# Peptides against a protein of PDB entry 1Y0J, part 30

Target 1, 39 residues: chain A of PDB entry 1Y0J
Amino acid sequence: EARECVNCGATATPLWRRDRTGHYLCNACGLYHKMNGQN

## One batch from the design tools (peptide; made by RFdiffusion4, then SolubleMPNN)

Design b2_p17_4_s4 (from b2_p17_4, 5 letters changed)
Fold by OpenDDE base, seed 1:
Structure b2_p17_4_s4 (fold): chain B 39 residues (1-39), chain A 17 residues (1-17)
Amino acid sequence: as target 1 above (39 residues)
Amino acid sequence: REERLAALRAEYERAVA
């Protein structure tokens, strides 16, 4: 198995983030969701 | 460096699409 961003499917990122439900997000998607109140 | 920045931009674009 390989970790992937639940939003965009990226398999590599300089920093893995997590949403409030525990799903992994790449750095970019994590920041986007954080700023826009998503996940 | 340029390739790293391109990858970061690509990730961001996927996030907002």
Scores: peptide ipSAE 0.145, ipTM 0.617, DockQ to the pose 0.053
Fold by OpenDDE base, seed 4:
Structure b2_p17_4_s4 (fold): chain B 39 residues (1-39), chain A 17 residues (1-17)
Amino acid sequence: as target 1 above (39 residues)
Amino acid sequence: REERLAALRAEYERAVA
């Protein structure tokens, strides 16, 4: 199965990121989480 | 796919709560 962003469900991104719990996030969602600390 | 995403998101929410 394809990797999915746990937040938005995207299956493709220029850069996969991971949160502190190890879950995968697309680049956009990862940056959003990093800047805001949450969704 | 949506069911898999929902399950994954639920796990994510529990982990970050």
Scores: peptide ipSAE 0.279, ipTM 0.753, DockQ to the pose 0.719
Fold by OpenDDE base, seed 5:
Structure b2_p17_4_s4 (fold): chain B 39 residues (1-39), chain A 17 residues (1-17)
Amino acid sequence: as target 1 above (39 residues)
Amino acid sequence: REERLAALRAEYERAVA
């Protein structure tokens, strides 16, 4: 199975990130969480 | 804030599609 961003469901990204609880996020969603906190 | 995230998510999806 393919990894996917827990926020938008994307399966491809230039850089995988993780939130504080360990969930995978694509680069774009990860940057948003980092700068603004949880959605 | 949620709308900002939605816009960012949409932009990302268009870029990688």
Scores: peptide ipSAE 0.078, ipTM 0.594, DockQ to the pose 0.048
Fold by OpenDDE base, seed 2:
Structure b2_p17_4_s4 (fold): chain B 39 residues (1-39), chain A 17 residues (1-17)
Amino acid sequence: as target 1 above (39 residues)
Amino acid sequence: REERLAALRAEYERAVA
């Protein structure tokens, strides 16, 4: 098993990010949600 | 992988809903 972005399923990223509930997001999805105010 | 991703996504959705 490998870590996966909860949004897109990516298994590799330059930087893992986490949402307010502790779930992992890849760098791209984390930045996207941060910039657009999406959950 | 698909099933695992679906479960993970479901958990995420419940947490942020």
Scores: peptide ipSAE 0.295, ipTM 0.762, DockQ to the pose 0.787; fails the geometry check

Design b2_p17_5_s1 (from b2_p17_5, 5 letters changed)
Fold by OpenDDE base, seed 2:
Structure b2_p17_5_s1 (fold): chain B 39 residues (1-39), chain A 17 residues (1-17)
Amino acid sequence: as target 1 above (39 residues)
Amino acid sequence: PLRPQSGPPDPRVPEIP
């Protein structure tokens, strides 16, 4: 299976990120996490 | 996060502080 952002389901992004619990986030959701915390 | 993820993350993917 393809990698998916655990927040929005995106399967492609300029920069994959990980949250503190190891979940993949797309760049946009990762930046949101960085600024606002995880959903 | 709302969606499941299979397997451990690739450690080369940067972790958000």
Scores: peptide ipSAE 0.598, ipTM 0.862, DockQ to the pose 0.478
Fold by OpenDDE base, seed 1:
Structure b2_p17_5_s1 (fold): chain B 39 residues (1-39), chain A 17 residues (1-17)
Amino acid sequence: as target 1 above (39 residues)
Amino acid sequence: PLRPQSGPPDPRVPEIP
């Protein structure tokens, strides 16, 4: 299966990120996550 | 996060500080 952002479902991003529990986040969601807390 | 993920993460992907 393709990698997906666990927040928005995006399958492509300039930079994949991870949260503390190992979930993949796209760049946008990762930056939002960093600034506004977990979702 | 609302969607499931299979397997452990690739450690090369940066972790959010």
Scores: peptide ipSAE 0.585, ipTM 0.856, DockQ to the pose 0.476; fails the geometry check
Fold by OpenDDE base, seed 3:
Structure b2_p17_5_s1 (fold): chain B 39 residues (1-39), chain A 17 residues (1-17)
Amino acid sequence: as target 1 above (39 residues)
Amino acid sequence: PLRPQSGPPDPRVPEIP
């Protein structure tokens, strides 16, 4: 099993993040969610 | 989120506020 961004499917990122339900987001998607709200 | 996740989340990974 490999960690994947639940939004874009990326498997590598400078900084993994989590949404409030515990799902992993890559840095880019995490910042996007932070600024624009959850996908 | 559109993709399923396997296993529990690592608490060391920062949660988005």
Scores: peptide ipSAE 0.599, ipTM 0.860, DockQ to the pose 0.472
Fold by OpenDDE base, seed 4:
Structure b2_p17_5_s1 (fold): chain B 39 residues (1-39), chain A 17 residues (1-17)
Amino acid sequence: as target 1 above (39 residues)
Amino acid sequence: PLRPQSGPPDPRVPEIP
């Protein structure tokens, strides 16, 4: 199965990121998460 | 709620600090 952003469900992104518990986030959601500490 | 994810994360994917 394809990787999906745990926040928005996107399956493609210029840069995959992951949170402290190992969940994948797309670049945009990852940056938001970094700034706000949560989805 | 978080969307489901299969398997452990790829360690090469950068972790958000």
Scores: peptide ipSAE 0.598, ipTM 0.860, DockQ to the pose 0.487

Design b2_p17_5_s2 (from b2_p17_5 with T1P H3R E5Q A12S)
Fold by OpenDDE base, seed 1:
Order: C-alpha cells, then structure tokens, then sequence
Structure b2_p17_5_s2 (fold): chain B 39 residues (1-39), chain A 17 residues (1-17)
C-alpha cells in the first residue's frame, strides 16, 4: 500500500504532491511538472 | 503520469496549482 509517484515510481519523497487530477507525484516530479507541464 | 494509482487522493497532500 505504499504511495508511488505516478511519473517516476518513487516511493519516498520529502514532500508528496498531487496533480490537478489527483495523482501523486514526488516532490521532484511535482516541481518538474509545474515547470514543464503535464507528463 | 504514466503509472496507475488506486483510490482517491489524500486531501492533506498539497495540490499543485
């Protein structure tokens, strides 16, 4: 039941984020998405 | 996002703008 980043598959991160459709992103992928748009 | 997710999101997790 471990949370998993929907982009990179990471299971641990300093800060979980959600995209606008409710999917979990790790901190790095979330910030990347913010800068570059949806994957 | 390329990987599946089960269930609704935890609302305590911050949503990106």
Amino acid sequence: as target 1 above (39 residues)
Amino acid sequence: PLRPQSGPPDPSVPELP
Scores: peptide ipSAE 0.585, ipTM 0.857, DockQ to the pose 0.485
Fold by OpenDDE base, seed 2:
Parts: structure tokens; sequence; C-alpha cells
Structure b2_p17_5_s2 (fold): chain B 39 residues (1-39), chain A 17 residues (1-17)
């Protein structure tokens, strides 16, 4: 039940984020999604 | 998103606009 980035599968990040539908994203993927949309 | 997620999101985690 460890948290995983729904985009890249990372289990550790300096800052967890959530997309518009509530999925967890690592910091890097979250920022990417913010700038480029969901993946 | 490509990977499944279990449970509701923690509201303390910042949500992207």
Amino acid sequence: as target 1 above (39 residues)
Amino acid sequence: PLRPQSGPPDPSVPELP
C-alpha cells in the first residue's frame, strides 16, 4: 500500500502532488502534468 | 495515469489546478 506516482511509479519524492482526479504524482511528474496535461 | 491507485487521496497533498 505504499504510495506510487501514477505516472512513473516512483515511491519517494520531495513533494507529493495530486492531479485533478486525485491521483498521486511525484513532484517531477506533477509539475510535468501541470504544464502539459495528464498522462 | 498509467498505474492504479488504491484508496482516496490524502487531502493534505496539494492538488494541481
Scores: peptide ipSAE 0.586, ipTM 0.857, DockQ to the pose 0.490
Fold by OpenDDE base, seed 3:
Structure b2_p17_5_s2 (fold): chain B 39 residues (1-39), chain A 17 residues (1-17)
Amino acid sequence: as target 1 above (39 residues)
Amino acid sequence: PLRPQSGPPDPSVPELP
């Protein structure tokens, strides 16, 4: 099975990121979380 | 996070601050 962004469901991204709880976020969602807070 | 995730997180993937 493929990795998916826990926020948007994307399966491909230039850079996978992790939130503080260990969930994967695509680059875009990760940067959004960095700027605005997680979850 | 709303979507399911299988397996433990890969520590090599950057963690957000």
Scores: peptide ipSAE 0.588, ipTM 0.858, DockQ to the pose 0.478
Fold by OpenDDE base, seed 5:
Parts: sequence; structure tokens; C-alpha cells
Structure b2_p17_5_s2 (fold): chain B 39 residues (1-39), chain A 17 residues (1-17)
Amino acid sequence: as target 1 above (39 residues)
Amino acid sequence: PLRPQSGPPDPSVPELP
């Protein structure tokens, strides 16, 4: 099974990230969450 | 986060500050 961004569902990204609770985020969503807080 | 995740996180993936 493919890794998915827990926010947007993307399965490919230049850089996977993790939030502080251990969820995977794509690069774009990770940067968004970093700058704007959790959603 | 709204979508499910399988398994524990890979520690090699960078964690957000």
C-alpha cells in the first residue's frame, strides 16, 4: 500500500514530512502546517 | 489530519518543528 498524505491524500511528493503526532504529510501540506498550525 | 495511516512513522522522514 502506498504512503498517503493524511491531509490531502497525495501519494507522491519531493519530500515526505511528519507532524508531531506521527502522521505523514506531503511537502506542500507539511509546509502549510508548519506555517499555519495544525488542522 | 483526516485520512488514515498504516503503521508507525518512519523515523527517517523529517518531523515538523
Scores: peptide ipSAE 0.588, ipTM 0.856, DockQ to the pose 0.490

Design b2_p17_5_s3 (from b2_p17_5, 5 letters changed)
Fold by OpenDDE base, seed 4:
Structure b2_p17_5_s3 (fold): chain B 39 residues (1-39), chain A 17 residues (1-17)
Amino acid sequence: as target 1 above (39 residues)
Amino acid sequence: PLRPQSGPPDPSVPQLP
């Protein structure tokens, strides 16, 4: 039932993000990719 | 990340203050 970030495994975040396929990213990992173009 | 962040934040999950 718990959601987790596919990159870092975090189960809590101020803001859940998602990729185009629907995989969940925590706010930090999502922003990291947007800013750096890196997974 | 393993997958790129290419979508908007999930509107179904409230943003925490």
Scores: peptide ipSAE 0.128, ipTM 0.676, DockQ to the pose 0.171; fails the geometry check
Fold by OpenDDE base, seed 1:
Structure b2_p17_5_s3 (fold): chain B 39 residues (1-39), chain A 17 residues (1-17)
Amino acid sequence: as target 1 above (39 residues)
Amino acid sequence: PLRPQSGPPDPSVPQLP
């Protein structure tokens, strides 16, 4: 089983995050949005 | 990012060291 960050396509990350709809984001992409309020 | 990150991290997924 594998998954991809819906933003950058990464398949490995220290921590998988999820958006409101349940799509996966790598830790970096998720944190970027959280910090800046924008994707 | 293309989609908002608003959910919690998924602890069920193995974390990399």
Scores: peptide ipSAE 0.113, ipTM 0.669, DockQ to the pose 0.165; fails the geometry check
Fold by OpenDDE base, seed 5:
Structure b2_p17_5_s3 (fold): chain B 39 residues (1-39), chain A 17 residues (1-17)
Amino acid sequence: as target 1 above (39 residues)
Amino acid sequence: PLRPQSGPPDPSVPQLP
């Protein structure tokens, strides 16, 4: 039931992010996605 | 980043230690 990053599977992060389609990403993966514009 | 549901995670994406 724990939330997990849809990219890396991390279950804990200082800040949960969401991609353009609403999927949860950890902070690191979310920043990568945002900066590079690629999933 | 690539999602496991669609494929492996993007190896370039940082991961939490």
Scores: peptide ipSAE 0.106, ipTM 0.641, DockQ to the pose 0.080; fails the geometry check
Fold by OpenDDE base, seed 2:
Structure b2_p17_5_s3 (fold): chain B 39 residues (1-39), chain A 17 residues (1-17)
Amino acid sequence: as target 1 above (39 residues)
Amino acid sequence: PLRPQSGPPDPSVPQLP
């Protein structure tokens, strides 16, 4: 039931994000992905 | 982030504090 960031494993974040394939990323990892074009 | 979904966390990318 608990969501987990597919990159860092975090289970809590101020904002859940998603990559282009729909996988969940924490805010920090999602921003990294968005800014760098890769996980 | 540099990690397969089934791989280990990548310490080189931002981590939630």
Scores: peptide ipSAE 0.113, ipTM 0.645, DockQ to the pose 0.081; fails the geometry check

Design b2_p17_5_s4 (from b2_p17_5 with T1E H3R E5Q)
Fold by OpenDDE base, seed 3:
Structure b2_p17_5_s4 (fold): chain B 39 residues (1-39), chain A 17 residues (1-17)
Amino acid sequence: as target 1 above (39 residues)
Amino acid sequence: ELRPQSGPPDPAVPELP
């Protein structure tokens, strides 16, 4: 049961992030959401 | 569309603002 980015499915990342709904995002997807203010 | 996630989130993982 490995962690996966809920957006892209990545299983490895330099920095795991969480969105406000409690889902894991890889660093890349997290930064994208941060920049666009969307989830 | 979100992919499946197992278990609750780890609070130690930073949350985006």
Scores: peptide ipSAE 0.565, ipTM 0.853, DockQ to the pose 0.494
Fold by OpenDDE base, seed 5:
Structure b2_p17_5_s4 (fold): chain B 39 residues (1-39), chain A 17 residues (1-17)
Amino acid sequence: as target 1 above (39 residues)
Amino acid sequence: ELRPQSGPPDPAVPELP
Protein backbone atom coordinates (compact mmCIF):
# COMPACT_ATOMS: atom_id res chain seq x y z
CA GLU B 1 0.00 0.00 0.00
CA ALA B 2 1.10 3.56 -0.71
CA ARG B 3 1.72 6.19 1.95
CA GLU B 4 -1.02 8.81 2.14
CA CYS B 5 -1.22 12.21 3.78
CA VAL B 6 -3.67 11.76 6.65
CA ASN B 7 -5.06 15.24 6.00
CA CYS B 8 -5.53 15.50 2.23
CA GLY B 9 -4.89 11.98 0.93
CA ALA B 10 -1.94 12.93 -1.29
CA THR B 11 0.30 9.98 -2.19
CA ALA B 12 3.34 11.94 -3.37
CA THR B 13 5.22 14.92 -1.97
CA PRO B 14 8.73 16.42 -2.09
CA LEU B 15 9.01 15.95 1.68
CA TRP B 16 6.98 13.71 3.96
CA ARG B 17 6.46 14.97 7.49
CA ARG B 18 5.06 13.46 10.69
CA ASP B 19 2.88 15.01 13.36
CA ARG B 20 3.48 14.42 17.07
CA THR B 21 1.15 11.41 17.07
CA GLY B 22 2.97 9.67 14.22
CA HIS B 23 0.66 10.49 11.32
CA TYR B 24 2.13 11.22 7.89
CA LEU B 25 1.53 14.60 6.31
CA CYS B 26 2.57 15.79 2.87
CA ASN B 27 4.86 18.82 2.79
CA ALA B 28 2.04 21.29 2.16
CA CYS B 29 -0.21 19.97 4.93
CA GLY B 30 2.74 19.67 7.28
CA LEU B 31 3.64 23.31 6.80
CA TYR B 32 0.01 24.31 7.21
CA HIS B 33 -0.25 22.44 10.50
CA LYS B 34 3.09 23.81 11.67
CA MET B 35 1.73 27.33 11.25
CA ASN B 36 -1.77 26.70 12.57
CA GLY B 37 -1.28 24.12 15.31
CA GLN B 38 -2.59 20.57 14.94
CA ASN B 39 -5.05 18.47 12.98
CA GLU A 1 -11.15 13.16 10.36
CA LEU A 2 -7.81 11.44 9.77
CA ARG A 3 -7.25 8.95 6.97
CA PRO A 4 -6.02 5.49 8.05
CA GLN A 5 -2.31 4.72 8.27
CA SER A 6 -0.64 1.31 8.32
CA GLY A 7 2.29 0.52 10.57
CA PRO A 8 4.49 2.60 12.84
CA PRO A 9 5.95 5.86 11.54
CA ASP A 10 9.30 5.84 9.76
CA PRO A 11 11.75 7.59 12.11
CA ALA A 12 13.63 8.94 9.09
CA VAL A 13 10.64 11.15 8.22
CA PRO A 14 11.03 14.50 10.02
CA GLU A 15 8.63 15.20 12.86
CA LEU A 16 6.93 18.57 13.08
CA PRO A 17 7.99 20.74 16.01
Scores: peptide ipSAE 0.565, ipTM 0.849, DockQ to the pose 0.495
Fold by OpenDDE base, seed 1:
Structure b2_p17_5_s4 (fold): chain B 39 residues (1-39), chain A 17 residues (1-17)
Amino acid sequence: as target 1 above (39 residues)
Amino acid sequence: ELRPQSGPPDPAVPELP
């Protein structure tokens, strides 16, 4: 099974990130979460 | 609220500060 961004469901990204609880985020969502807090 | 994922994260993937 493909990795999915836990926020938007994207399966491809220039840079995978992790949130503070270990969830995968795509680059865009990761940066958004960094600035605006956890979803 | 976040969607579930299937396992623990790969530590090689950077964690957000």
Scores: peptide ipSAE 0.568, ipTM 0.853, DockQ to the pose 0.464
Fold by OpenDDE base, seed 2:
Structure b2_p17_5_s4 (fold): chain B 39 residues (1-39), chain A 17 residues (1-17)
Amino acid sequence: as target 1 above (39 residues)
Amino acid sequence: ELRPQSGPPDPAVPELP
């Protein structure tokens, strides 16, 4: 069971991140959501 | 719509605000 970004489905990233509810986001999606304040 | 995730998050992974 590989980790997947809950937004884009990516399975590899330089830096995994977590949203406010604990879902994994790849670096790109995480930064996007960080800047926009939401998933 | 979020993709499913199995198991709790690894606390070592940075949490976004």
Scores: peptide ipSAE 0.568, ipTM 0.853, DockQ to the pose 0.505

Design b2_p17_6_s1 (from b2_p17_6, 12 letters changed)
Fold by OpenDDE base, seed 2:
Structure b2_p17_6_s1 (fold): chain B 39 residues (1-39), chain A 17 residues (1-17)
Amino acid sequence: as target 1 above (39 residues)
Amino acid sequence: AEDAEIEARRAANLAAR
């Protein structure tokens, strides 16, 4: 199983990110969560 | 909490594969 974004399910991204608890996010979702302060 | 919801979504995504 390939890595996937926990938010949108994407399996490909220019840059993998992680949230404060270590969940993997695609670049777009990672930036979205950071901008919206979601936790 | 979002963290719990995200983890639940992760589990659902894996099950859907």
Scores: peptide ipSAE 0.078, ipTM 0.557, DockQ to the pose 0.217
Fold by OpenDDE base, seed 1:
Structure b2_p17_6_s1 (fold): chain B 39 residues (1-39), chain A 17 residues (1-17)
Amino acid sequence: as target 1 above (39 residues)
Amino acid sequence: AEDAEIEARRAANLAAR
């Protein structure tokens, strides 16, 4: 199975990010979480 | 923390594929 963003389900992104616990996030969701202090 | 909610969402996404 293809990698997917755990937040939005996207399978393609310019840059894969990871949250503090190691979940894969697309670039957009990763930035959103970071900027809003979500955890 | 959203970690547990994110995990639940991930599980739901995978189940829907």
Scores: peptide ipSAE 0.081, ipTM 0.566, DockQ to the pose 0.221; fails the geometry check
Fold by OpenDDE base, seed 4:
Structure b2_p17_6_s1 (fold): chain B 39 residues (1-39), chain A 17 residues (1-17)
Amino acid sequence: as target 1 above (39 residues)
Amino acid sequence: AEDAEIEARRAANLAAR
């Protein structure tokens, strides 16, 4: 199975990010989480 | 909890594909 963003389910992104506990986020969702803290 | 919420979203995203 392909990697996917745990927030939006996207399978492609210009930059894979991770949350505080190591879950993968797309770039957009990673920035969103950084702005809003825990989500 | 954040961890439980993440797993729930992960499952929902998978189901939507």
Scores: peptide ipSAE 0.076, ipTM 0.557, DockQ to the pose 0.205
Fold by OpenDDE base, seed 3:
Structure b2_p17_6_s1 (fold): chain B 39 residues (1-39), chain A 17 residues (1-17)
Amino acid sequence: as target 1 above (39 residues)
Amino acid sequence: AEDAEIEARRAANLAAR
């Protein structure tokens, strides 16, 4: 199956990001989490 | 932690496909 953002389910993004445990996030969600400092 | 929330969201996203 195709890679997806664990937060929003997007399957395409300009830049795949990862959280500390290796979950994939789309660029937007990754930045959102980073900027909001969510645990 | 958010990791658990993220995993739950992943599961929901997969189920929605």
Scores: peptide ipSAE 0.084, ipTM 0.572, DockQ to the pose 0.216

Design b2_p17_6_s2 (from b2_p17_6, 13 letters changed)
Fold by OpenDDE base, seed 4:
Structure b2_p17_6_s2 (fold): chain B 39 residues (1-39), chain A 17 residues (1-17)
Amino acid sequence: as target 1 above (39 residues)
Amino acid sequence: DEDEEIEKRRRENLEAR
């Protein structure tokens, strides 16, 4: 089972996050989305 | 599995807005 960040395509991260609809984000993109209010 | 482990730590794993 491969996983990719829906924002940047990264396949590895220290911590997987998810957006409000359940899409996977790498740690960096998840924090970026939260900080900038991106959906 | 990996998703189960992530879900277990859901509170610590901050969700993106």
Scores: peptide ipSAE 0.054, ipTM 0.494, DockQ to the pose 0.036
Fold by OpenDDE base, seed 2:
Structure b2_p17_6_s2 (fold): chain B 39 residues (1-39), chain A 17 residues (1-17)
Amino acid sequence: as target 1 above (39 residues)
Amino acid sequence: DEDEEIEKRRRENLEAR
């Protein structure tokens, strides 16, 4: 099974996150979205 | 390489927001 960050396309990350609509984000992109109120 | 391209896309997308 494969997964990729919807923001940058990364396929590996120390921690997978999700945005408010359920899209998968790598840890770095997920933190940016969370801290800046993006979804 | 792939890691460099991923980081490039990450930066470009984040900066565009």
Scores: peptide ipSAE 0.080, ipTM 0.604, DockQ to the pose 0.164
Fold by OpenDDE base, seed 1:
Structure b2_p17_6_s2 (fold): chain B 39 residues (1-39), chain A 17 residues (1-17)
Amino acid sequence: as target 1 above (39 residues)
Amino acid sequence: DEDEEIEKRRRENLEAR
């Protein structure tokens, strides 16, 4: 099983991020979540 | 909507590779 973004399901990203609970987010979703506090 | 935005980010994330 490959890592995937818990928000969008992407399996590849320039930079893996994590939310406060440790779930992996792709770079795009991680940045969006950081700026907007939402998916 | 949220689903559209998620799909947009998914696409942009893939394009950023």
Scores: peptide ipSAE 0.168, ipTM 0.674, DockQ to the pose 0.121; fails the geometry check
Fold by OpenDDE base, seed 3:
Structure b2_p17_6_s2 (fold): chain B 39 residues (1-39), chain A 17 residues (1-17)
Amino acid sequence: as target 1 above (39 residues)
Amino acid sequence: DEDEEIEKRRRENLEAR
């Protein structure tokens, strides 16, 4: 099984995150969404 | 580079939202 960021499609990240609906985000996209209220 | 392409896609996706 391969995981990918639902935002940018990255398949590797130092830390996998999730949005409020459970979608996987890479660390960078997850942090951006969190800071801008886009989760 | 892969990193640059990933960053481009990140920005484009965020702008499209």
Scores: peptide ipSAE 0.068, ipTM 0.578, DockQ to the pose 0.184

Design b2_p17_6_s3 (from b2_p17_6, 10 letters changed)
Fold by OpenDDE base, seed 4:
Structure b2_p17_6_s3 (fold): chain B 39 residues (1-39), chain A 17 residues (1-17)
Amino acid sequence: as target 1 above (39 residues)
Amino acid sequence: SADEEIRARRQANLEAL
């Protein structure tokens, strides 16, 4: 049960990120979320 | 492709987070 990106399900990434509520995101999804998400 | 599918999911799932 490895860590997974909550968006795409990836289990490996150059950098684990977290959204504002603490969900783990891969680097790519984290950047996407930051750029396109609401604030 | 797999990459295209993942990119599509990023858009589709954005508001779920």
Scores: peptide ipSAE 0.122, ipTM 0.665, DockQ to the pose 0.227
Fold by OpenDDE base, seed 2:
Structure b2_p17_6_s3 (fold): chain B 39 residues (1-39), chain A 17 residues (1-17)
Amino acid sequence: as target 1 above (39 residues)
Amino acid sequence: SADEEIRARRQANLEAL
């Protein structure tokens, strides 16, 4: 099995990130999540 | 495009996390 971004499903990224509850996000989605948060 | 779909999915799924 391979790691995948829980948001977009990407399996490759320059940097794996995690949200505040530990979900794995690709770099782009992690930054997006951080920038936008919950509205 | 694929990029547009990814951006849309980022927005749509954001609060599911």
Scores: peptide ipSAE 0.125, ipTM 0.667, DockQ to the pose 0.275
Fold by OpenDDE base, seed 5:
Structure b2_p17_6_s3 (fold): chain B 39 residues (1-39), chain A 17 residues (1-17)
Amino acid sequence: as target 1 above (39 residues)
Amino acid sequence: SADEEIRARRQANLEAL
């Protein structure tokens, strides 16, 4: 696996998250997206 | 710093998702 956060490019995170369309995000970016994303 | 760059990218890249 060569997973990386689609937002910041991080390859390691305490918790992988996914946005509503299935993109993988690191924990920090996932939380950021949840708070600032549309809808 | 690298951390600051990452934080800045969060805002800049959000709409691209």
Scores: peptide ipSAE 0.118, ipTM 0.656, DockQ to the pose 0.228
Fold by OpenDDE base, seed 1:
Structure b2_p17_6_s3 (fold): chain B 39 residues (1-39), chain A 17 residues (1-17)
Amino acid sequence: as target 1 above (39 residues)
Amino acid sequence: SADEEIRARRQANLEAL
């Protein structure tokens, strides 16, 4: 099973992040959502 | 729900790749 960013669908990233509910996000999307309180 | 929206977005993004 390959992991993917729930926001952009990326399957590779320098750093996997997780939102407050445990969803996996690529580094870029994770930072974006953290800053904007989204996803 | 948020999870449903996420799943839908994932699917759309994967189809675009």
Scores: peptide ipSAE 0.099, ipTM 0.627, DockQ to the pose 0.188

Design b2_p17_6_s4 (from b2_p17_6, 10 letters changed)
Fold by OpenDDE base, seed 1:
Structure b2_p17_6_s4 (fold): chain B 39 residues (1-39), chain A 17 residues (1-17)
Amino acid sequence: as target 1 above (39 residues)
Amino acid sequence: SADAAFEARRRANLAAL
């Protein structure tokens, strides 16, 4: 099975990131999530 | 909001896993 971003569904990205629960996000979505995070 | 929409999509996609 192919990994996909849990936000946008992308299956390819320059860098895989993870959200706060450990699920994969593409680079763009991960950076967005980080910027808008509630740490 | 954009962040609310992001979270909604994330939650929906996680529910589908």
Scores: peptide ipSAE 0.297, ipTM 0.747, DockQ to the pose 0.648
Fold by OpenDDE base, seed 5:
Structure b2_p17_6_s4 (fold): chain B 39 residues (1-39), chain A 17 residues (1-17)
Amino acid sequence: as target 1 above (39 residues)
Amino acid sequence: SADAAFEARRRANLAAL
C-alpha cells in the first residue's frame, strides 16, 4: 500500500497536505482545497 | 464546476478506502 491523494490519486508530491477531514492531498490539490474551502 | 468535480472525486475515492 502507498499513500495517495484522495482527489487526483497521485502517489508522489513535493509536499503532502490534508483536507478538512484529515485525509491526504498532494500539494496542488491541497492548495486548491484551501483556497476553495468554506471557513 | 471545477469545485464540484473536486468534491465528487474526493467523495468517490474516500468511499473506496
Scores: peptide ipSAE 0.350, ipTM 0.773, DockQ to the pose 0.639
Fold by OpenDDE base, seed 3:
Structure b2_p17_6_s4 (fold): chain B 39 residues (1-39), chain A 17 residues (1-17)
Amino acid sequence: as target 1 above (39 residues)
Amino acid sequence: SADAAFEARRRANLAAL
């Protein structure tokens, strides 16, 4: 099973990131998550 | 908001794992 971003569902990204609970986010979503913290 | 939508999708996708 392929890894996918838990926000947008992307299966490919220049850089995999993780959210605060350790689940994978694509680079773009990870940066968004980091920038916003929560909200 | 965009932030709320992000969190909603994240929670929904996590629940589906």
Scores: peptide ipSAE 0.357, ipTM 0.776, DockQ to the pose 0.669
Fold by OpenDDE base, seed 2:
Structure b2_p17_6_s4 (fold): chain B 39 residues (1-39), chain A 17 residues (1-17)
Amino acid sequence: as target 1 above (39 residues)
Amino acid sequence: SADAAFEARRRANLAAL
């Protein structure tokens, strides 16, 4: 298995982040998720 | 919207795990 971003499917990133349910996001998607919150 | 699309992709990808 390989970890992948649950939004974009990327398998490599400078920094793994997590969404509100604890699933992994790449750095870019995680920052987007954080900035947009529940919008 | 971009936000709605993000959430839709996330949900779809989670369902595929």
Scores: peptide ipSAE 0.269, ipTM 0.735, DockQ to the pose 0.689

Design b2_p17_7_s1 (from b2_p17_7, 13 letters changed)
Fold by OpenDDE base, seed 2:
Structure b2_p17_7_s1 (fold): chain B 39 residues (1-39), chain A 17 residues (1-17)
Amino acid sequence: as target 1 above (39 residues)
Amino acid sequence: EEEERRRRVEELRRAYL
């Protein structure tokens, strides 16, 4: 099985993250979302 | 099923953006 970031579509990342509603994000998108409250 | 998985992710992505 494969996973995909719901923001940018990346399929590989050093660390998979999840937003507050459970969506899977790559490390970069997850950090951006966490720090700025935006995708 | 991979095609179903990709479809679900695509739908989530459209809603997320």
Scores: peptide ipSAE 0.212, ipTM 0.692, DockQ to the pose 0.404
Fold by OpenDDE base, seed 3:
Structure b2_p17_7_s1 (fold): chain B 39 residues (1-39), chain A 17 residues (1-17)
Amino acid sequence: as target 1 above (39 residues)
Amino acid sequence: EEEERRRRVEELRRAYL
């Protein structure tokens, strides 16, 4: 049951994150979205 | 199942992009 980042497709990351709607994001994409407020 | 999981992720990815 490998998790996958809905933004970049990464299957491995130091820390899985979730956006405000509950989508799973890798650490990098999660931080990117957090800093920019959107995709 | 893996196939069903992959389908769900694929749909979420398409909707997210």
Scores: peptide ipSAE 0.220, ipTM 0.695, DockQ to the pose 0.348
Fold by OpenDDE base, seed 5:
Structure b2_p17_7_s1 (fold): chain B 39 residues (1-39), chain A 17 residues (1-17)
Amino acid sequence: as target 1 above (39 residues)
Amino acid sequence: EEEERRRRVEELRRAYL
């Protein structure tokens, strides 16, 4: 079962991240969310 | 179960969009 980014649906990333609620994000989306503080 | 997993992910994805 491939992990998927909850934001963009990506299934591959150099680093899996998690948002404040624990949902998985790809590296790019995780950084975006972290930088902007919101979706 | 993979189909259930995919469904859960899709539901969360819709919430993020």
Scores: peptide ipSAE 0.233, ipTM 0.706, DockQ to the pose 0.393; fails the geometry check
Fold by OpenDDE base, seed 4:
Structure b2_p17_7_s1 (fold): chain B 39 residues (1-39), chain A 17 residues (1-17)
Amino acid sequence: as target 1 above (39 residues)
Amino acid sequence: EEEERRRRVEELRRAYL
């Protein structure tokens, strides 16, 4: 299997993050959502 | 199964806000 960022679909990232609901986000999307208070 | 996995991820992506 391959992990994918639920926001952008990226399959590789320096650091995998997870949102409040447990969905995987790449580092960039995770930081973006955290900074903007999104999902 | 890869195809099913991809489908699930795509559905989550489409609904993700």
Scores: peptide ipSAE 0.238, ipTM 0.704, DockQ to the pose 0.375

